# Peptides against a protein of PDB entry 8BZL, part 232

Target 1, 228 residues: chain A of PDB entry 8BZL
Amino acid sequence: SYDRAITVFSPDGHLFQVEYAQEAVKKGSTAVGVRGRDIVVLGVEKKSVAKLQDERTVRKICALDDNVCMAFAGLTADARIVINRARVECQSHRLTVEDPVTVEYITRYIASLKQRYTQSNGRRPFGISALIVGFDFDGTPRLYQTDPSGTYHAWKANAIGRGAKSVREFLEKNYTDEAIETDDLTIKLVIKALLEVVQSGGKNIELAVMRRDQSLKILNPEEIEKYV
Target 2, 242 residues: chain B of PDB entry 8BZL
Amino acid sequence: SRRYDSRTTIFSPEGRLYQVEYAMEAIGHAGTCLGILANDGVLLAAERRNIHKLLDEVFFSEKIYKLNEDMACSVAGITSDANVLTNELRLIAQRYLLQYQEPIPCEQLVTALCDIKQAYTQFGGKRPFGVSLLYIGWDKHYGFQLYQSDPSGNYGGWKATCIGNNSAAAVSMLKQDYKEGEMTLKSALALAIKVLNKTMDVSKLSAEKVEIATLTRENGKTVIRVLKQKEVEQLIKKHEEE

## One batch from the design tools (peptide; made by RFdiffusion4, then SolubleMPNN)

Design b1_p22_8_s3 (from b1_p22_8, 13 letters changed)
Fold by OpenDDE base, seed 1:
Structure b1_p22_8_s3 (fold): chain B 228 residues (1-228), chain C 242 residues (1-242), chain A 22 residues (1-22)
Amino acid sequence: as target 1 above (228 residues)
Amino acid sequence: as target 2 above (242 residues)
Amino acid sequence: KELEEPELSEEERQAYEDRMYY
């Protein structure tokens, strides 16, 4: 069957391994990204951490650089590879160009990496989608999504993972200029969006906030509860 | 019955990596390995299955390997794969030491191996390693640490965990008895014996069938010690008296 | 003999998924 080969086209033009990688993404917990006026927010469904597991080692949101962070859904091991390569590229860019990467640049890098793994013999696609947020050096907030195919687009708001459809439907209805008028409203929008699929309220949500000229901030549970 | 997926490094229609799952299943048939983190140390306890009197080399440790001065690991799964991975761990640690003139941080060593494992799940013509590992270590960043890694290239830090045969039951017992913040190495040793006694398919737990290593700090140095049989016997006896 | 896929219990499957995906 064509589905068992290296990522090749089926007779009907499908890349089954890419499609199946997208199914792997759906097994991941939900992540949401929203671009506000002067803020970008990532929200994720917290994985139920085993009682004896160190929470430090369970991360769905990671910094790629000072001005860029990423949330992923899908295979955790695959994500680690992508994250590490992206971090190296961010540092390399700073050394060679003497400026931080733009969010688009690093997204394109990640997308290109993913795409190459769909076309190279003897490699399977990465089983991850990512939401990449940050600020360009000009202070513009950005949100991008990339999928296993290596496709990427800029978004105002988007979601990935198991609950992504429901969350996207919510965002399509509720993302307005009024809803993102303030930083707090933008954060609230992300929380509300996640609550469409996350049970038990703010305890199962992790939020990362990046404001203009500020570092990534992970909100503590108490801070999240203020928005609930 | 779905035909056995003999192809490596491909997704199923459902987004699964069957060869990784099968590798994990194979590990379930291996001897039990436990790891427990304490405030004053960390330990590995492993089932010893192969006591062959004709073995020329008394393997003082069948399943526990020293990686460097600050780290050790225990393995569950295919022995040959384990040997390759433990050797690679030693090489990674050595290269880091040579390059930076300091020991590799524990998590970095674990991650480096996990990246290798992951690669064997993504690159064609390779099969996953049929091995899970428990890592114990100390570094200046996080102190005493316990990690687990599997064939997928995933890893996590743990206070206590188990791999191999009856691992689920062992983890359940650890969850019940592990007291966060109050675990001494002495208590951890007792807990390890308790869990092994219940999870090993033996009529009676004996020191010959159990390997235990402890990692402690003494005078600003890491000390990795494999317990002597007599020490293990004492632990077992103490447990039987309780 | 066609090696039949081992029938993983739903619990075992879920445990694997919990380890592999986030």
Scores: peptide ipSAE 0.330, ipTM 0.784, DockQ to the pose 0.488
Fold by OpenDDE base, seed 3:
Structure b1_p22_8_s3 (fold): chain B 228 residues (1-228), chain C 242 residues (1-242), chain A 22 residues (1-22)
Amino acid sequence: as target 1 above (228 residues)
Amino acid sequence: as target 2 above (242 residues)
Amino acid sequence: KELEEPELSEEERQAYEDRMYY
């Protein structure tokens, strides 16, 4: 049954459409983000692509700007809308302020967008959560998460999607200063975290790495296997 | 009526968009459309269901639409929705051409429409489009391309795919017979006929019930051609002899 | 009338989820 045509409060104070959008997120494949000392890493469970499908059109990690990238979990079409809006904002900010966005700024923008879709009549919430990582212009690595509600927080490490609980439990146990002491250790931590929920090893993992003053690098399968 | 304005696509308790699922179900009842990517071209093959003797000869196929000089699409689903979407595709392509003085890249046109489709799944007073599309095109970035989009606003690139009636069976057949890297347009045409012959709910495949368009490159220009009935007859005959 | 949930097979449901969610 459709509980509500619009996002409204239940008698118990719940926003059912927001909660249901969170259930949509759980249908997405797992994504993990980890902030290291001088690195941010996104890892995702690769979707099995149909034999005749072009893998190029299947992306879970995307750049928002040169200094910011995002992984999402949930509705792919909804994600595309959010990504496009965020990219436009990043470019607009560069034009108007003459500086790239901070990771917090663009996260807040995305969060505000999501929140508006929970409050505006005739709109449903976005069925996505996002991990947003990057570097501020001062070289500070950042990781943020945003949910369908439009809430956002800064994290050292976090996960979203179907395996997020298990991955978070792993990260809570294993995220230490020693575990992120080097870039390689940080990458290994992400891989190990994903392996809690991903079967068949490194072939089913996609990793994106951003280092200070460097562009986003998507690791190839051979590079990932070195860490497994 | 105020009641229809309140019918927004909303999430189920399980995080599903049932209106989108229902739109996809409606497409399953539409005529079969195939797309096959080859090394030297790309094709669309579509089932023609509305054959009426009193219909005036339409120069363009019932289900295959030219979008611009470099792209065409085929539709499965609600005809009225298809007409709206194909018109929007043409407008988007023309606006891009006017703005940038070059043809719109294939994927960009597909995504632009998919953003519209997505909006109809998110905004109130709107229902999803009951249409899936196959897109064929050429651009300087990726060469020959085949895309599929659905009512959700999702899309994907394909080497070969099918939408509409018996699409799952057609895709299975395509997976078996499609030879990656070795597919010629000629072999793709033969494969299209083979698959349609097995997936169409007809006693005998006839040229009057099949529309085929090919997209090729000749002398540095894209050529979109709808096959003549006689050409389709020859393809069918060849298949029957094999 | 409450829209009846479509009776999708598990395979159809999985195919749908594979298209809709990532």
Scores: peptide ipSAE 0.319, ipTM 0.773, DockQ to the pose 0.646; fails the geometry check
Fold by OpenDDE base, seed 5:
Structure b1_p22_8_s3 (fold): chain B 228 residues (1-228), chain C 242 residues (1-242), chain A 22 residues (1-22)
Amino acid sequence: as target 1 above (228 residues)
Amino acid sequence: as target 2 above (242 residues)
Amino acid sequence: KELEEPELSEEERQAYEDRMYY
């Protein structure tokens, strides 16, 4: 039985399945991450839920550990697998190293997982990008992005999903030290960035905030409207 | 386009998983299954298509499976795939019970199977399961619950939903008639009959062609009951009189 | 006869995408 590699190089050196997985990411709703001074903020475009569907089962932002959370764009089922693997690793790290993971560490773990799925026979790439935010033990806020290829980088601010280009352009223009001087300003920056691509204002936005030495807080719609 | 159809589940240039889409299409040809959540219970209603006189009547349900004491499911799609998945659900539930000495929470059982389904969309040499499931259950965390899962490994919680043939039309009817907060099991049963009568391509709904199971709580225990044919007949008759 | 792969209707495709992607 020829174990056919699913992801192979094209004659011109492209990994088409990785590129096509990136197209799957673009079908996802927009997510944005911003690193402030003492805060990290994730904002996402809310998916319209069917009238009879339970909204609690629709999540785009999740905690990986007490100090790390993630937003994704792309295939929901693929994301669930990555999230679960990352959560297990976070717990394993706490057990074996006796410290929480750094945001870089867990990002690298996720990236390595994704990379393996681009190289392993009989596996397709994950159809997701992720924004991973949190605090290191020293209290340093971090933001990382991963893509289907398994690459990862640290960012001050970034976006993924269908509206990512427009949101990034906005952030490139508006991300300044003054714009992130306070927690509230940082939150406002995320909202403004999302409003570039999200129609009908704050009702279609979900925001998650993590402050130093605090747990992940998901803002309710009323709290979001205060910043609009 | 055609090069992606006959191979292992891979991405199309547009980021689509055609084998998953085709599996979902196959489910559209299966018999209709409904799930409705009520305040005092949850139900499954399914179309029986294979009525063979020579089938040994001992087989309780063609499409509704008891998973454990607190959960049942209905299936739409490839029967052989359904048998594998329902067996796996039972095994997962039993392993959990053995390990933790308590019943598996409903959503955890659903997610465990969905992870398997997802794997069959990502690993080479595997095809997606040609099956959608409706799950009904009770647990101490969320009470009565209804879930739907598809070949992709996605799932969601629902107040009412439908899978299989004419599912879109059924969902539209459910959206119109489902009254949030006021749904009793009795009203849910009536709604199920109403929707099935309109969505099944049969001139007259008969009790022989419909399976209904209810999940309720009695004296702090979950009770899963498949309605007798006579009970279903009465429900149909009542609907015809309205 | 090359069985034309039944393309999902636009509605079914949209429903699929709504389920698959977030």
Scores: peptide ipSAE 0.247, ipTM 0.686, DockQ to the pose 0.438; fails the geometry check

Design b1_p22_8_s3 (from b1_p22_8, 13 letters changed)
Fold by OpenDDE base, seed 2:
Structure b1_p22_8_s3 (fold): chain B 228 residues (1-228), chain C 242 residues (1-242), chain A 22 residues (1-22)
Amino acid sequence: as target 1 above (228 residues)
Amino acid sequence: as target 2 above (242 residues)
Amino acid sequence: KELEEPELSEEERQAYEDRMYY
């Protein structure tokens, strides 16, 4: 059966392993990204950490470089590989080009990596989607999404993972210039979007904020509660 | 029943990696291994199943491996896979020491192996390693640490956890009895015996069937010690008296 | 050789998903 083989075309022209990798993404908790005027915000549904687990080792949002961060949904182990490769590329770019990567550049790099794993002999696709946010050197905020297929696009706002459909529907209705007029409003928009799918309110949300010329800031639970 | 191709680890229609799930199931049949983090140390306790009378009496720890001066691990799963992975851990640790002239941080060693494990779930012609590991260690960054890794290449830090046979029941017991912030190595040892006594598929817990290693700090040095049989007997006896 | 899907309990499946996915 073609649907049980390596990533090959079915008779109807489908890449089933890529489609099934998208199903793996849907098993991940929800992540949302919003581009504001001078801010980019990532919000994620926080995984319930087991009572005896160290939460330090559980991360859904990570920095790729000083000006770029990423949230993912899907296979955690796959994500680690992609993150590591992206970090190496960011550092390599700084050394060779003497400038930080643009958000588009690193997104394209990640997308190309994913695409190769859909076409390479004997390899399965990465079971992750990613939201990549950051600032270009000119201070422009950017949001990109990548999928297991290796496709990528720029977004104003988007969501990935289990609740992505509901969150996207919310964002389509509520993403306006007025809704992102300030940093605080942008943060509020992300929180409200996540609350469409997160049951336990602010305690189950992790929020990362990057402002122009500032480093990634992970908000603590108390800071998040101020917006709820 | 949907049958999947065994040639490579591929996604099911539901986004599952069945080869990884099968590897995890295989680990469930292995002997129980426990890890418990305490304030003053960390321990591994492992079930010893293969007491063959003909094995040479030099009872080195069958399931607990010293990785370097600051780390040890225990293994549940396929023995041959375990040997490969434990050797790789030692090599990674030594290469790091050579390159940086300092011991590898605990989490970094765990992550390095997890990247290897993950690769065996993604590249063609490979099967997942049928092995879960518990890691104990000390470093200057986080002090005493306990990690768990599985065939998928996932890992996590833990205060206490279990792998192998009856691991779910053991974890439940650990959740009930583990006192955060108040765990001494002595209490951790007692807890390990308590949990093993209930989770091991043995009529009577004996010292010959249990391996215990402790990792402590003495005079600014890490000390990894495998408990002697007599010490384990004393722990068992103490548990029976309580 | 085709392998059959594992018969995991719901609890085991959930535990697996909790480890594998985020």
Scores: peptide ipSAE 0.245, ipTM 0.686, DockQ to the pose 0.605; fails the geometry check

Design b1_p22_8_s4 (from b1_p22_8, 10 letters changed)
Fold by OpenDDE base, seed 5:
Structure b1_p22_8_s4 (fold): chain B 228 residues (1-228), chain C 242 residues (1-242), chain A 22 residues (1-22)
Amino acid sequence: as target 1 above (228 residues)
Amino acid sequence: as target 2 above (242 residues)
Amino acid sequence: KELEAPELTEEQRQAIEDLLYH
């Protein structure tokens, strides 16, 4: 029997393949996103790159466009597919609408893509969650999360992956207007949040910042250590 | 859980893709392939398992494939799957060349194939490719490069790595002996022989059981060369004298 | 004889997980 991968409802109304894809996300490295006043920050747990591995090829934070970046948790190969499609859509939008995508728009696009893979026969869900951050054209910082189901919501701060629960609990306690009053404080908040689950300090953190009207900046380990 | 491993690639309750894991396990039983990046070149070394005297065609290379003028790969896993993927790599490279009038960057070729591999893990009626690949190449962007890809469609760049039988042990040895920034192609060749001698399930390493290809730059051109048996014999002999 | 798929060692499993999710 050519058992087609079919995401179907259980008798109790569950989509098991979606739930199992969410379990796959929990196997991924922890990612955190925080929206500041005029900054968005993504942080990811960086597993020690194998001694002989090229660090260039190990990136968990990527740009989707000049104004949007994404971190993910889950299956890296699945993420690549989503990222590529999102990038194409961002470029297409610029060409057709003559404006960059809003963070909500591209999130909705990604969410719709994921949702289709939960409903189409012969496809399994994507085993990824994503944190999508950036700036809208009006300069408003945005943070969105999407999961394997294709749901998405806007957040002030959130986390995904293995340590997401602990990181979220930290953020719930520590995310205040005072804690994000400055860019530096916002960065510190992200680092502190990740340190709840990351061992060995700043060496195991990948951190990216996007400020208003600025490109995505990946912080080097030395820059990260200044905030620890 | 056996219920999720016999079907098309779907998630287990624990979030695992068993068919991908099983494909990776199958590769662990394939012949060993090594890749080593040097300052002045990159090499592939692969175990030859099928030395049948009755083979009408002496395949000069069983496991190492030239992809284009700037890239080659070695394969560990199912031969038929390997043939499909290597052919696809060649087609992708040719299409890019025709479209852009320049050679495809190494990582782009790797990524293009990895997207295909990933698709075979996500779409129903497909099984993962039972193949891991090592890619060696040169491009103007990053110079000499070594990549590894697996059945999941994941890939990474490496200074040195191994796939196939005893790959973990080989990687451990490579980590010990690989000197970053000081690796010459000559030293890399010696290291490859050293590692193969320890990781191949053979009593004695022989030139007939080893394929080696080097990728170098000469006069602004990439040169991909499969070492002759005599050259491999000399490398083995030199190792035995140490 | 149902060839029981040899259970992956924890090390092998972890190596695979590292390849899949990292």
Scores: peptide ipSAE 0.192, ipTM 0.660, DockQ to the pose 0.415
Fold by OpenDDE base, seed 4:
Structure b1_p22_8_s4 (fold): chain B 228 residues (1-228), chain C 242 residues (1-242), chain A 22 residues (1-22)
Amino acid sequence: as target 1 above (228 residues)
Amino acid sequence: as target 2 above (242 residues)
Amino acid sequence: KELEAPELTEEQRQAIEDLLYH
């Protein structure tokens, strides 16, 4: 059966395991990314942290380097592997090239890693999509998405995971130059987009902001509520 | 469904990893393990199921394992898998100590094992480990810590949690009774007994059926102590009097 | 008749999904 073989094309040219890995992504919590003028924003649906869970260990947004961060949707354990590989590459690049990675470079690295897991016997695809945001060394804000196949594209705004369709539809309607004119408006846009799929306000949103020449800032719930 | 459940390294059409799900379900039938974080310590409490009269009363914790001087774990699931993973944890901790001349941070040890677990879900010719673990520890970075990991290689930090048989009910009780910021080790021990008494499939809780370990700090050192049967008996008695 | 494994309850399924994807 073609759908059971990781590295076998169907007669119609499908890689079913890659397609099925994309279905795994749809089971993940919703993540949204927006590129502003001088800001990049990631937002993730935070399922109600179990009352007894340590919030510190439930992070869906992570730094890959000082200038790059990533959100993901899909298998959390798979994401950790990708994140670790990406972090090592970012550090390696700094050592060998003496410059931080471009957002495109690290996206391409992640995409290549994912692609290899679609082509090797004895490895299943990664069950994750990622939104990768940051700044290039020239100060240009970037947003990329990658999927289980290892494809990647640049975006102005995008969403992944369970509620991605609704969030994308919202962004398609509301992403304008006016809506991203300021950092605060850009943040508000992300929050509003997530609220299309998140029922209980700012408490169920994780939000990360990276401004030009600044480090990643994770907003606390009180800071998020100011934008709601 | 059945078409995709026999292979460890394939997604179903719905994006499910059935072998991982089945491993997680199997753990639900294992003996109950609890972990509770307190302000002044952390504890593990585990159901002892294998009380065979002919077992040499070697007071070895059946389900609680010391990993290093600062960490211990409890296991629910396949015993053979548990042995492999606990040995691996000890090896990882020892390698880190040798390399860095300091104890491995708690979360790093948990993560290292979780990466192994994840690999067994992604690489062909492997099956998921049929084991969930609770970890207790202390490090200079975060102080007292409690973690849970599952067959997928996912993990999380907890104030209190449960794995194994009746874990959902236990977690519900913990959510109800756990007082954030006010939990002492003494109150945590009492809570552990309360929850075990309600969630274990026994008519009466007895000290022979419960293993408890505490992790505390004394004079700037971590102390891991398995409670004596008499101490556990006193805790049970106190609970029965309330 | 291969004993069909009992289907997971919706609660069990959801708990597993939460652990895998959240």
Scores: peptide ipSAE 0.270, ipTM 0.672, DockQ to the pose 0.419
Fold by OpenDDE base, seed 1:
Structure b1_p22_8_s4 (fold): chain B 228 residues (1-228), chain C 242 residues (1-242), chain A 22 residues (1-22)
Amino acid sequence: as target 1 above (228 residues)
Amino acid sequence: as target 2 above (242 residues)
Amino acid sequence: KELEAPELTEEQRQAIEDLLYH
């Protein structure tokens, strides 16, 4: 069966392994990204960290560089590989070009990596989607999304993972210039979007905020509750 | 009846990696391994299933492996796969030491192996390793550490965890009895015996069926010690008296 | 004879999914 082969085209032109990798992404918890005027915000559904698990080792949001952050949905082990490759590329770029990567550049790098794993014999696609946010050197906030196929696009707002459909529907209705007029409103929008799919309110949400010329900040639960 | 997906490294229509799931299932049938992090040390406790009287080599430890001076691991799953992975861990640790003239940080060793495991789930012609590992260690960055890794190449840090047979029940018991910030190595040893006594399908826990290793710091050095049978007997006896 | 894999219980399946996916 074509669905059990290496990533090859079906007679109908489908890459089933890529489609199935997209289904793997849907098994991940929800992540949301929103681009504000001078802020980018990532929000993720906290999986109930098993009691006794070290929270340090359970992160859905990670920095790729000082100016770029990523959230993912799907296979955790696959994500680690992508994150490590992206981090190395960010550092390599700083060394060779003497400037930090643009958000588009690192997204394209990740996308190219994913694409190669869809076309190389004896490799399966990465079972992850990613939301990549950050600031370009000129201070422009960016949000990109990439999927297992290696496609990527720039977004104003997007979501990935289990609840992504509901969250996207919410964002389509509520993302306006007024809704992102301030940093606080942008954060509130992300929280509200996540609350469409996250049970038990703000306690099950993790938020990362990156402002212009500032490092990634992970909000604590108390800070999140102020926006709920 | 779902047919075994004989192909490795492919997604199912539902986005599942069946070979990874099957490897994890196989580990569920392996002997129980526990790890508990304490303030003053970390321990591994493992079930011994194969006590053959004719075994010439008194392997002091069948399931607990020293990786370097600062780390040890316990394995649940396919023994041959475990041997390959433990050897690889030793090689990685040694290469790092030679390159950097310092011991490899615990998490870096774990991640290096996990990247190998992950590769065996993504590159064709390979099957997942049928092994989960518990890692105990000390480094200057995080102090005492406990990690768990699975066939997918996923890993996590833990205060206490279990792999192998009845792992879910063991984890539940650990969650109930583990006191965060108050766990001493002594209390951790007692907890390990308590959990093993309840999770092992034996009428009476015996020292012959349990191996325990502790990792401590003494005079600025890491000490990895496998408990003697008499010490394990004393722990069991103490538990029976409580 | 196709080796029939024992069907994982829903609980076992969910536990595996919780470990694999984030």
Scores: peptide ipSAE 0.349, ipTM 0.756, DockQ to the pose 0.467

Design b1_p22_8_s4 (from b1_p22_8, 10 letters changed)
Fold by OpenDDE base, seed 2:
Structure b1_p22_8_s4 (fold): chain B 228 residues (1-228), chain C 242 residues (1-242), chain A 22 residues (1-22)
Amino acid sequence: as target 1 above (228 residues)
Amino acid sequence: as target 2 above (242 residues)
Amino acid sequence: KELEAPELTEEQRQAIEDLLYH
């Protein structure tokens, strides 16, 4: 079957392994990204961590560099590979160019990596989508999304994973200049968007906030509850 | 046999490269891209399918890429493959400029990429690129030029052509309406709108769904301009009035 | 059990195509 082969074209012109990788993303918990005026916010649905699991090991939001963070949906193991390579590239860029990566640059790097895995024999596509947020050196907030195919675009707001459709529909209706006028409003927008698909309210949401010249801040549950 | 369909770079008993054919089929699912050569310029017109309200407006053009000061391209096919190829085109053009201190001739840039595409059809371990490109450019050797390349690595110069969805129908229309030697950029723009209006699977053509770029020469310099939405609206309106 | 690839709904297919194809 064409679907079991290495990523090859079907007779009707489809890359089934890429399409199936996209379906793998939908099995992941929801992640949301919103670009505010001077803030970028990532929100993710927390997986029910088994009582005996260390909560620190199940993070869907990670820093790639001081100015860039990423949320992903899909295969966690695949995400680790992408994250590690992206981190290495961020550090390499700092060493060679003497400046941090732009959010677009690191997104393009990740996208290119993903694309190569769709075109090489003996490799399957990465089963992950990513929301990549951060600040460029000039202080401009950025949000990018990339898919298993290696496509990427800049977004004002977007969502990936299981509930992405519903969350995107919410964001399309509610993302306005007024809704992102302040940092707090932007955070509220992300929470409201996630609440469209997340059960049991703020306890199942993880939020990360990045402001200009500030490191990634993961909000604690108490901080999140203030916005619910 | 299923074996020939699943292996890249293998001929079937009938001499077919199935993966190349299937890559070409993939392009048929992409948005329509048109290229038209005129006496005073060349244009690309492309269907914009993915209009999302949440997209950051940073991408003025989704399907039309400036390659250098004298060339642009439009792509039909797998977006990620397109990004790789357009980046490669830019790198090739830049390396040439650095080496020779002059812009790469249009056909040489096209050929260089076509060699890469062809290699992906011949050397094991990789699939063909699921991308066709239209190239517009100007050089001192041939003036204004329009090229098309496909996943096989084949390319050709064209006066007018189309890739992507409904490309065959578009090419037929272009053949009927293209007047050799008398095509102005203005008439080419009108023709592009006419053809897109008939070939796009939309009830009504809107400026939001169409990207147009023109390449002209002004004061001895190449000017690549993406038309503003208002300009495209005017072209559509003019077509509706005819 | 051969994981039968779930048949994509037409909507899912279209969404994927919109993302995949430029």
Scores: peptide ipSAE 0.039, ipTM 0.510, DockQ to the pose 0.026

